Peptides against a protein of PDB entry 2N1D. Designs and how they scored, part 156

Target 1, 169 residues: chain A of PDB entry 2N1D
Amino acid sequence: EVKVKIPEELKPWLVDDWDLITRQKQLFYLPAKKNVDSILEDYANYKKSRGNTDNKEYAVNEVVAGIKEYFNVMLGTQLLYKFERPQYAEILADHPDAPMSQVYGAPHLLRLFVRIGAMLAYTPLDEKSLALLLNYLHDFLKYLAKNSATLFSASDYEVAPPEYHRKAV

## One batch from the design tools (peptide; made by RFdiffusion4, then SolubleMPNN)

Design b1_p28_4_s4 (from b1_p28_4, 15 letters changed)
Fold by OpenDDE base, seed 1:
Structure b1_p28_4_s4 (fold): chain B 169 residues (1-169), chain A 28 residues (1-28)
Amino acid sequence: as target 1 above (169 residues)
Amino acid sequence: SEKELEELLKKIEELTKKIIDVLLKSLE
């Protein structure tokens, strides 16, 4: 397994996120006030503002695009708790052509990095390439940690209505 | 299903290789 290290600052949030959904039966409010696309855009702009060579800027943009695509292909089948599946079905019905990176936000984006390592283990990469990719992914995670106070909040969740519980498996 | 997971893994591989290609070029 490819080890993607989650910053210590964000590990408590993963527990809170799990608790809000599975124990408290809450749902992240969708569409997100700040979606994945926006978060990634902010990161790219952050890196640009700190000074980059042309090649490094291009690399960051590619990583951003890659993370977005990782998220969009994995969200529906890999990143949701069972309790969230009815909500996802409703989102698909209401926004059939919208990428999920425009609907979901920081908590689900963070879940991607919990899962992506296992997927990358099946991608044949030399050690240099893998290390290079991981360095960029970890850099992005550090950005999430730095901005965790504004990106992660229990107030972005709400109690699911009783009728939702009946269809949630 | 197993087939769906395999397809997902292939997508991840393709995306990853694309990213790596760009990242390696950025070091040149």
Scores: peptide ipSAE 0.539, ipTM 0.912, DockQ to the pose 0.711
Fold by OpenDDE base, seed 3:
Structure b1_p28_4_s4 (fold): chain B 169 residues (1-169), chain A 28 residues (1-28)
Amino acid sequence: as target 1 above (169 residues)
Amino acid sequence: SEKELEELLKKIEELTKKIIDVLLKSLE
């Protein structure tokens, strides 16, 4: 398995995220106030402000695009808890042409990095390429950790209505 | 399903290769 190390600062949030949904039966409010697209854009701008070379900026932009695509292809089948599936179905019905990166936010994006390693394990990569990719992914995760106070909040979740509970069981 | 997973893995691989290609070029 390809090890994508989650910053220690974010690990407690993963537990809280799981608890909010699975135990407290809450749902992340959708569409997200700050969606994945926005988070990635902020990251790209952040990296640009750090005085990177043109090549580095180009690389960051591609990583951003890649993470977005990873998220969009994995969200529906890999990143949702069972309790969230009805919500996802509603989103698909209401926004069939919208990429999920425009709907979901930081918590689900973070879940991507919990799962992506296992997927990458099936992708043949030389050590140099893998290390290079992981460096960028870890750099992005570091950014998430640095901004965790604004990106991750229990206030972004809400108690699911009774009607939802009935179709989620 | 298993088939769905295979398709997903294929997509991940394709995406990854695209990213890697750009990243490697960025080192030049």
Scores: peptide ipSAE 0.555, ipTM 0.915, DockQ to the pose 0.741
Fold by OpenDDE base, seed 5:
Structure b1_p28_4_s4 (fold): chain B 169 residues (1-169), chain A 28 residues (1-28)
Amino acid sequence: as target 1 above (169 residues)
Amino acid sequence: SEKELEELLKKIEELTKKIIDVLLKSLE
C-alpha cells in the first residue's frame, strides 16, 4: 500500500468533517465559496512566488492539474459519505457538465489524500517515481495545513433539512 | 461495481504516469 501521510494538524479536521456530516447530519455548503480549483490555483501561485526554476514551476502546474483530475474522477464514488449522496445527485442534476473541482471545496479535497494511496497501490511505479510523486503531494498537504485556518471551518456546513433526511435513509 | 472500480484504477494509473513523466523531466 502506498502511504500518503496526512499532516498532524489536519487529522483533527478529518474527524470534525466526519462528525459534522455523519453525526450532526450537516452538509457542506455547495457550491463551495472556495472551490478545489481555487485552492489549487492559490497553491500554484504560492509556489511560483518563491522563485522556483521554470522546470519546477512547470512541475507544480502538472501536479496541480493531476490533483484536480484525481479529485474529479474520485469524488463521486470514493470521497463521499453515505449521507452526502443525495446532495451529490442534486449537484449532478443541476450542474451536469461542471467538474466537481468547481463545486466542492477543501474538506472533500483533503479526503482525496486519505483515499488516493490505496488507488496508487495498483499503479506500477518504480521507487524513485513514487517517492517523487509523494514528495509533491506531501508538499501540497503541507500547504493545506499552513492555510488550514482559512480553508477549513465548521461554518461552511449547515444542517440538512428534514426532507433531505428522508432521502438519505 | 467491480468494473467501475477497475475503470477508475485505470484512469488513476494514466494520470499518475503522466504526472510522473513531467516530474522526472523537471529533475533534468
Scores: peptide ipSAE 0.560, ipTM 0.916, DockQ to the pose 0.716
Fold by OpenDDE base, seed 4:
Structure b1_p28_4_s4 (fold): chain B 169 residues (1-169), chain A 28 residues (1-28)
Amino acid sequence: as target 1 above (169 residues)
Amino acid sequence: SEKELEELLKKIEELTKKIIDVLLKSLE
């Protein structure tokens, strides 16, 4: 398996996210106030402001586009807890053509990096290529950690209504 | 399903190869 290291600062949030959904039966408020597209755009602008070369800026833009696509193809089948399935179905019904990166936010984006390593293990890559990709993914994760206070909050979740519980059984 | 997972893995592979190609060029 390909190891994607999650920053220590973000590991407690993964536990809180799981607890809010699975134990407390809450749902992340959708559409997200700050969606995945916005987070990735902020990261790209942040990297640009750091005075990178044109080649590095070009690489960052490609990584941003790649992370977005990873998220959009994996969200529905790989990143949701069972309790979130009815909410996802409702989103698909209301917005069938909208990419999920425009609907979901930071918590679900972070879940991507918990799962992506197992997927990459089935992609034939040489060590240099894999290391290069991982360096960029880890750099993005470092950005999430630096901005964790504004990106991750229990106040972005709310108690699911009684009618939702009937759907989620 | 197994078939759906295989399709997902193929998509991930294609995306990854595209990204890596650009990243490698950025080092030149």
Scores: peptide ipSAE 0.561, ipTM 0.917, DockQ to the pose 0.742

Design b1_p28_5_s1 (from b1_p28_5, 15 letters changed)
Fold by OpenDDE base, seed 3:
Structure b1_p28_5_s1 (fold): chain B 169 residues (1-169), chain A 28 residues (1-28)
Amino acid sequence: as target 1 above (169 residues)
Amino acid sequence: MEEELKELLKKIEELTKKIIEVLKKSLE
């Protein structure tokens, strides 16, 4: 299996995220105040500010675009806890044409990197290509870790209303 | 479900190949 290494700083957050939703029955506030699109844009700008060459900048932009698409195709079926399903259904109903990268935020984006490795394991990639991709993914994860204090907060979650509990599993 | 997963994997593969192509060019 392709291993995407999650920075140690972010691992506790994954546990907290899980706890907030599954045990405390909270939901991430949607639409996110800081959505995935914005996070990725900030990352791209961050990389540009580091004095990258044009080729490197172009590569970063494509990685950003790729991560966005990864997220959009995986969010609904791969990244949600059962308790979040009704919320997702409501989002789809209210925003049928909106990419989920414009709705969801950092916690769900981080979940992508927990799951993407297993998906990549089924893609026929040569080792060099895979390593190259992983380097960029890990670089992005380092960025998330560096900015974790502003990107991940329990205050972005809220207690689900009683009516939600009735329709949630 | 299996077909849906297969389709997802296909999308991931296509996206990945596109990214890798650009990344390789960036190293030139």
Scores: peptide ipSAE 0.484, ipTM 0.882, DockQ to the pose 0.738
Fold by OpenDDE base, seed 5:
Structure b1_p28_5_s1 (fold): chain B 169 residues (1-169), chain A 28 residues (1-28)
Amino acid sequence: as target 1 above (169 residues)
Amino acid sequence: MEEELKELLKKIEELTKKIIEVLKKSLE
C-alpha cells in the first residue's frame, strides 16, 4: 500500500478533529471561513514567492489542481465521519453546483491525505511516478504543518443543534 | 457500494495519470 506520511505536527489535530465530532458532537462550521480553494491558492502563491523556475511553478499549479480534484471526488464518500453525513446532505441540497473545495476547509483537506494512499495503491504507477507525486504531496503537507496554528482551530467547530441530532441518529 | 468504489478508483486513476504526465513534462 502507498504510504503518505503525515507530519507529526498534524497528527494531534487529527485526533482533536475526530474527538470534536464523534465525542463532543460538534460540526465544522460550513461554509468554511477559509475553504480548500483558498488554502491551495495560498500554497501556490507561497511557492511562487520562493523564486522557483517556471517549470516548478507550473508543476505546483498542476499539483494544486490535482489535490483539489482529489478532494472533490473523495469528500462525500471517503472523508466524512458518520455524524457529519446529515450536514453534507444539507450542503448538497442548498448548494448542488458548488464544489466541496469551496465549502469545506483545512480539517477535511487533511483527512484527504490520510485516505489518498489507499486509493493510489490501486493505480498502476511505476515507482518513479509514485515518488514524484508523493514528493509534491508531502511538500504540501509540510506547508499545512507550518501553518497549522492558523489553519486548524477548535473554534471553527460548534455544537450541533438538537434538530441535527435527530437527523444523525 | 462496490460499483461506487470502482468508479471512484477510476476517477482517482485518471486524475493521477494526468498529474503525473504534467509533472514529468515539467522536469524535462
Scores: peptide ipSAE 0.476, ipTM 0.879, DockQ to the pose 0.723
Fold by OpenDDE base, seed 4:
Structure b1_p28_5_s1 (fold): chain B 169 residues (1-169), chain A 28 residues (1-28)
Amino acid sequence: as target 1 above (169 residues)
Amino acid sequence: MEEELKELLKKIEELTKKIIEVLKKSLE
């Protein structure tokens, strides 16, 4: 298994996210006030402001594009708890052509990095290539950890209405 | 479901290879 190390600062949030949805029966407010696209854009701009070379800037842009696509292909089938599936179905019905990176936010993006390692284990990559990718993924995770106070908040969740509970059974 | 997983893994592989190609180029 390919191990993507989650920063210790973000591990408590994964527990809180799980608790809010599965135990407290809350839903992340959609569409997100700050969606995945904007988070990735902020990261790219952050890296640019750090004085990276042109080659490094180009690489960051491609990593950002890659993470976005990873998220969009995995969100619906791999990143949602059972309680969130009716909400996802409603989003698809209302916005069938919208990429999920424009709808969902930081908590679901973080879930990607919990799951992506298992997927990468089935890709035929040499150790050097895998290490190179992991270095960039870990760098992005460090960025999320550094900005966790603004990216992750229980106030972004709301109690699901009674009619939703009937759909989620 | 197994077929969907295969398709997903294929997409992940293609995306990953593309990213790695660019990353390697950036090291040149």
Scores: peptide ipSAE 0.483, ipTM 0.882, DockQ to the pose 0.712
Fold by OpenDDE base, seed 1:
Structure b1_p28_5_s1 (fold): chain B 169 residues (1-169), chain A 28 residues (1-28)
Amino acid sequence: as target 1 above (169 residues)
Amino acid sequence: MEEELKELLKKIEELTKKIIEVLKKSLE
């Protein structure tokens, strides 16, 4: 398995996210106040503001586009807890033409990086190529860690109503 | 289910290869 290292600062949040949904039966409020598209855009702008060369900026933009696409293809089948399935179905019905990167936010984006390593293990890459990709992914994760106070909050979750519990059985 | 996962992995592979190609060019 390809190891994607999650910053230590974000690991407690993964536990909280899991607890909020699986134990406390809460749901992340959707559509997200700050969606994945916005987070990625902020990251790209952050990298640009640091005075990177054109080539580096181009690379960052490609990584951003890639992360977005990873998220959109994996969200529905790989990144949701069982309790979140009815909510996802409702989102698909209400927003059939919207990519999930425009609906979901930071917590689900972070889950991507927990899962993507296992997927990448099946991609035939040489060590240098893999290292190159991982360097950029880790750089983005560092960005998430630096901004964790504004990106991750239990206040973005709400208690699911009783009728939802029946659907989530 | 297995077929669905296989299809997903294929998509991930294609995306990854595309990204790597661009990243390598950026180092030139």
Scores: peptide ipSAE 0.482, ipTM 0.881, DockQ to the pose 0.721

Design b1_p28_5_s2 (from b1_p28_5, 13 letters changed)
Fold by OpenDDE base, seed 1:
Structure b1_p28_5_s2 (fold): chain B 169 residues (1-169), chain A 28 residues (1-28)
Amino acid sequence: as target 1 above (169 residues)
Amino acid sequence: SEAELEELLKKIKELTEKIIEVLKKAEE
């Protein structure tokens, strides 16, 4: 398994996220106030402002695009807790052609990095290539950790109504 | 299902290979 190291600052949030949904039966409010697209855009702009060369800027843009696509292909089947499935179904019904990166936010994006390692294990990569990719992914995670106070909040969740519980079986 | 997972893995592979290609060029 390819291990993507989650910053220690973000690990408590993963627990909180799980608790909010699984134990407290809350849902992340959708569409997200700050969606994945916006977060990635902010990261790209942040990197640009740090004085990257043209090549490095291009690399960052590619990583951003890649993370977005990873998220969009994995969200529905890999990143949701069972309790969130009815909500996802509703989103699909209302916005069938919208990429999920425009709907979901930071908590679900973080879940991607918990899951992506297992997927990468099935992609044949030489050690140098893998290290290179991981360096960029870890750099992004570092950005998330640095901005965790503004990206992750329990106030972005709300208690699911009783009728929702009947659907979430 | 297994078929769905296989398709997902295929997509991940393709995306990853594309990213790696660009990243390698950027390191030159």
Scores: peptide ipSAE 0.476, ipTM 0.891, DockQ to the pose 0.715
Fold by OpenDDE base, seed 3:
Structure b1_p28_5_s2 (fold): chain B 169 residues (1-169), chain A 28 residues (1-28)
Amino acid sequence: as target 1 above (169 residues)
Amino acid sequence: SEAELEELLKKIKELTEKIIEVLKKAEE
């Protein structure tokens, strides 16, 4: 498996996220107040403000686009806990044409990076290419860690109603 | 399903190849 290193600052959040959903039976409020698209846009702007060259800016934009697409193709089948499946189904029904990057937020985006490594392992890449990609992914993760206080909050979750519990059985 | 996973992996591969192509150019 390709190892995508999650910053130590974010690892506790992954546990909290899991706990909120699976143990406390809460759901991340959707649509997210700050969706994946917005987070990626902020990152791109952040990188731009750091004085990158045109080529590096172009690369960052491509990485942002890539992360977005990774998320959109993986969210439904790879990133959801069992308890979240009814919510996802409802989202699909209500917003059939909306990419999930416009619906979900930081916690689910972070889950992507927990799972993407396994997927990349099945993608034939030379060592240099893989390292190059990982460098950009890790840079983005570093950004998430730096902004974790604003991106990750238990207040973005809410207790699922009894009706939902019945659907999630 | 296996077919779904295969399709997913195909998408990931295509996306990754595109990204890598751009990233390599950026390193030049």
Scores: peptide ipSAE 0.487, ipTM 0.893, DockQ to the pose 0.749
Fold by OpenDDE base, seed 2:
Structure b1_p28_5_s2 (fold): chain B 169 residues (1-169), chain A 28 residues (1-28)
Amino acid sequence: as target 1 above (169 residues)
Amino acid sequence: SEAELEELLKKIKELTEKIIEVLKKAEE
């Protein structure tokens, strides 16, 4: 099994996220004020500002593109709690051609890293290649942890209306 | 479904291989 290590700073948020949705019956406000695309862009710019403009700059860009695509292919079927399904259906109806990375935000992006390890286990990679990829993924997660105060907040959630509860039953 | 999961895994594999290719070049 491929283990993607989640920073300790972010683990409590995963619990809060789960609680907000599953127990408190709240929904993340969509479209996100800060979507996955913008988070990834900020990360890329952050790396650039720190002098990462050498031969590895394009590598960061590739990782950003990869994470985005990972998210877009996994969000609908792998990253949503049951209570969020009606909301997702509404998003698809209203924005059929929009990638989910433009709709969803940091909490759902973080969920990706909880699930991606199991998927990577089915990809035949040598140890060096896997370590290389994981280093970049962990670097991004470190970035999320450093910016957790602005990226993860219960204020980004709202109580679902009664009409929604009827659909989610 | 199992078929959907298989397709997803295939996509993940393809994406990962592409990323790895670029990352290896960056290490040279």
Scores: peptide ipSAE 0.503, ipTM 0.898, DockQ to the pose 0.789
Fold by OpenDDE base, seed 5:
Structure b1_p28_5_s2 (fold): chain B 169 residues (1-169), chain A 28 residues (1-28)
Amino acid sequence: as target 1 above (169 residues)
Amino acid sequence: SEAELEELLKKIKELTEKIIEVLKKAEE
């Protein structure tokens, strides 16, 4: 299995995220105030402002596009807790053509990096290629950690209404 | 289902290969 290292600063948030949803029966407010698309755009702009070469800028843009697509293909089946499934169904019904990267935010994006390693293990890659990809993914994770105070907040969650509990079996 | 997972893995593989191709070029 491919191991994607999560920064220590973000590990407590993963626990809080799990607790908010699974134990406290809360839901992340959708659509997100700051969605995945926006986060990725900010990252790309951040990298550009650091004076990267044209080649590095191009690489970052491709990584951003890749992360976005990873998220969009994995969100529905791999990144949701059981309690969140009715909410996802409602989103699909109301916005069938909207990519989930425009709906969900930082917490779900972080979950991607918990799961992506197992998926990458089924892709035949040489060690050099894998290390190269992981370096970029880890760089993005460092960015999330640096901005964790603004990206991750329990105030972005709310108690699910009683009618939702009836749907969430 | 297993079929759904297989399809997902295929998509991930294709995306990853594309990214790697670009990243390698950037390192040249």
Scores: peptide ipSAE 0.490, ipTM 0.894, DockQ to the pose 0.679

Design b1_p28_5_s3 (from b1_p28_5, 11 letters changed)
Fold by OpenDDE base, seed 3:
Structure b1_p28_5_s3 (fold): chain B 169 residues (1-169), chain A 28 residues (1-28)
Amino acid sequence: as target 1 above (169 residues)
Amino acid sequence: SEEELRELLEKIREITEKIIEVLKKAEE
């Protein structure tokens, strides 16, 4: 398996996220106040402001685009807890053509990096290519960790209404 | 399902290969 290292600062949040949804039966407020698209855009702008060369800027933009694509293809089937399925179904019904990167936020984006490694293991990559990709992914994760105080908060969740509980098996 | 997983893995592969192509180019 391809190991994507999650910064230590973010690991407690993964536990809190799981607890909020699975144990406390809360839902992340959707659409997200700060969606995945905006987070990725902020990252790209942050990298640009650091005076990177054109080539590095181009690389960052491609990584941003790639992470967005990863998220959009994996969210529905790989990143949701069972309790979140009815919410997702409602989102699809209301916004069938909207990419999920415009709906969901930081917590779900972070979940991507917990799952992506297993998927990448089935993609034939040479050692250099894998290292290169991982370096950029880890750099993004570092950015998330740096901004964790503003990106991850229990206040972004709310108790699911009673009628929702009946839908969630 | 197996088919669903296969399809997902294929998408991941395509996305990854595209990223790698650009990243390698940027390293030159």
Scores: peptide ipSAE 0.703, ipTM 0.950, DockQ to the pose 0.744
Fold by OpenDDE base, seed 4:
Structure b1_p28_5_s3 (fold): chain B 169 residues (1-169), chain A 28 residues (1-28)
Amino acid sequence: as target 1 above (169 residues)
Amino acid sequence: SEEELRELLEKIREITEKIIEVLKKAEE
């Protein structure tokens, strides 16, 4: 198991996210007002503003692209709670070719980092390569933690209509 | 399914290898 450490500041949000959907039967509003693409873009711009070297800036851009790809390949099968499946099906039906990074937002992006470690455990990486990757992933997570007040809010969720409950059996 | 998981893991591997290649270059 590859351990991707979630900042302590974000762990309570993971619980709230789970509670909103599983217990309170709410859904994250889609399409997200601030989607994964925009969050990653903001992070890249943030890193650029910190005065990094050209090589480091290039590395950040590639990490951003990689996180986006991770998210898009994992969202549908790995990151959704059972209650969210009908919503996902509706999104696919309406926008079959749209990347999910343009539809979903911060809560689902955070879920990626809860699950990605298990996937990376099956990827043959030497210790140095793994450490290097984890350093960049953890840096991004630190960014999410620093901006958690603007990225994570219960107001981004809405109560699912009664007809949805019948589909979410 | 098992096949779907295998395909997912392969995609994860490809993405990861691309990232690592760039990150190693950036460390130079």
Scores: peptide ipSAE 0.701, ipTM 0.950, DockQ to the pose 0.726
Fold by OpenDDE base, seed 5:
Structure b1_p28_5_s3 (fold): chain B 169 residues (1-169), chain A 28 residues (1-28)
Amino acid sequence: as target 1 above (169 residues)
Amino acid sequence: SEEELRELLEKIREITEKIIEVLKKAEE
């Protein structure tokens, strides 16, 4: 299995995220105040501001696009807890053609990196290619860690109403 | 389902290959 290392700073958040939803029966407020698209855009701009070459800038843009695509194809089936499925269904019903990267935010984006490694294991890559990809993914994760105070907050969650509980089981 | 998973993995593969192509070029 391809190991995507999650920064130590973010590991506790994964636990909190899980706890908020699974144990405390809360939901991340949607649409996200800061969605995945905006996070990725901020990252790209951050990288551009650090004096990268044109080729590296192009690479960052492609990585951003790729992460967005990863997220959009994986969110619905791989990144949601059972309790979140009714919420997702509602989002799909109201916005069937909206990319989920415009709806969901940092917590779900972080979940992607917990799952993507297992998926990448089925993608034939030479060692150099895998290392390159992982370097960029880890760089992005490092960015998330640096900005974790603004990206991850329990205040972005709210207690699901009783009506939701009945349909979420 | 298994079929859905296969489709997902194929999408992941395609996305990944596109990224890798660009990353390799950037390293030149």
Scores: peptide ipSAE 0.704, ipTM 0.950, DockQ to the pose 0.739
Fold by OpenDDE base, seed 1:
Structure b1_p28_5_s3 (fold): chain B 169 residues (1-169), chain A 28 residues (1-28)
Amino acid sequence: as target 1 above (169 residues)
Amino acid sequence: SEEELRELLEKIREITEKIIEVLKKAEE
């Protein structure tokens, strides 16, 4: 499959995220205080502040838009643990017209990059095109790693109530 | 289902191709 390299400093978080939900039966607080849309916007602004050319800025904006689209099409079916499914159903009921990038946050966004490689393997791309895309995706991941202290925290999770456990079978 | 996965993969393909088109132009 297509190899999307996750920064080493973020890999422990993936384990913690899994543990919080699967073993500790906690849920990420929704709607996120810092949603995917805002994270991507901050990244775009960060890149702009680095003095990039107009063409590079445009490219970054398109990558941001693409990541958002990836996330929104994959969140519900590809990025959730079983325990999170009732919560997702509730979110859909409460926010039927809102894209999930406005509801979910950094942990789920990071999960996207764990899964996207397998999907990209089915997209016919020449070596140069794939490398080009991966360079931008990896650059974004580096940004997440750089800001990991503010983006990833166990305090963003809550213990699910007993009534939720009944739903999550 | 397999059909749902196929549809998802198609969406991913379309998104990716759009990105690549722009990125190629930016590298010129």
Scores: peptide ipSAE 0.690, ipTM 0.947, DockQ to the pose 0.689

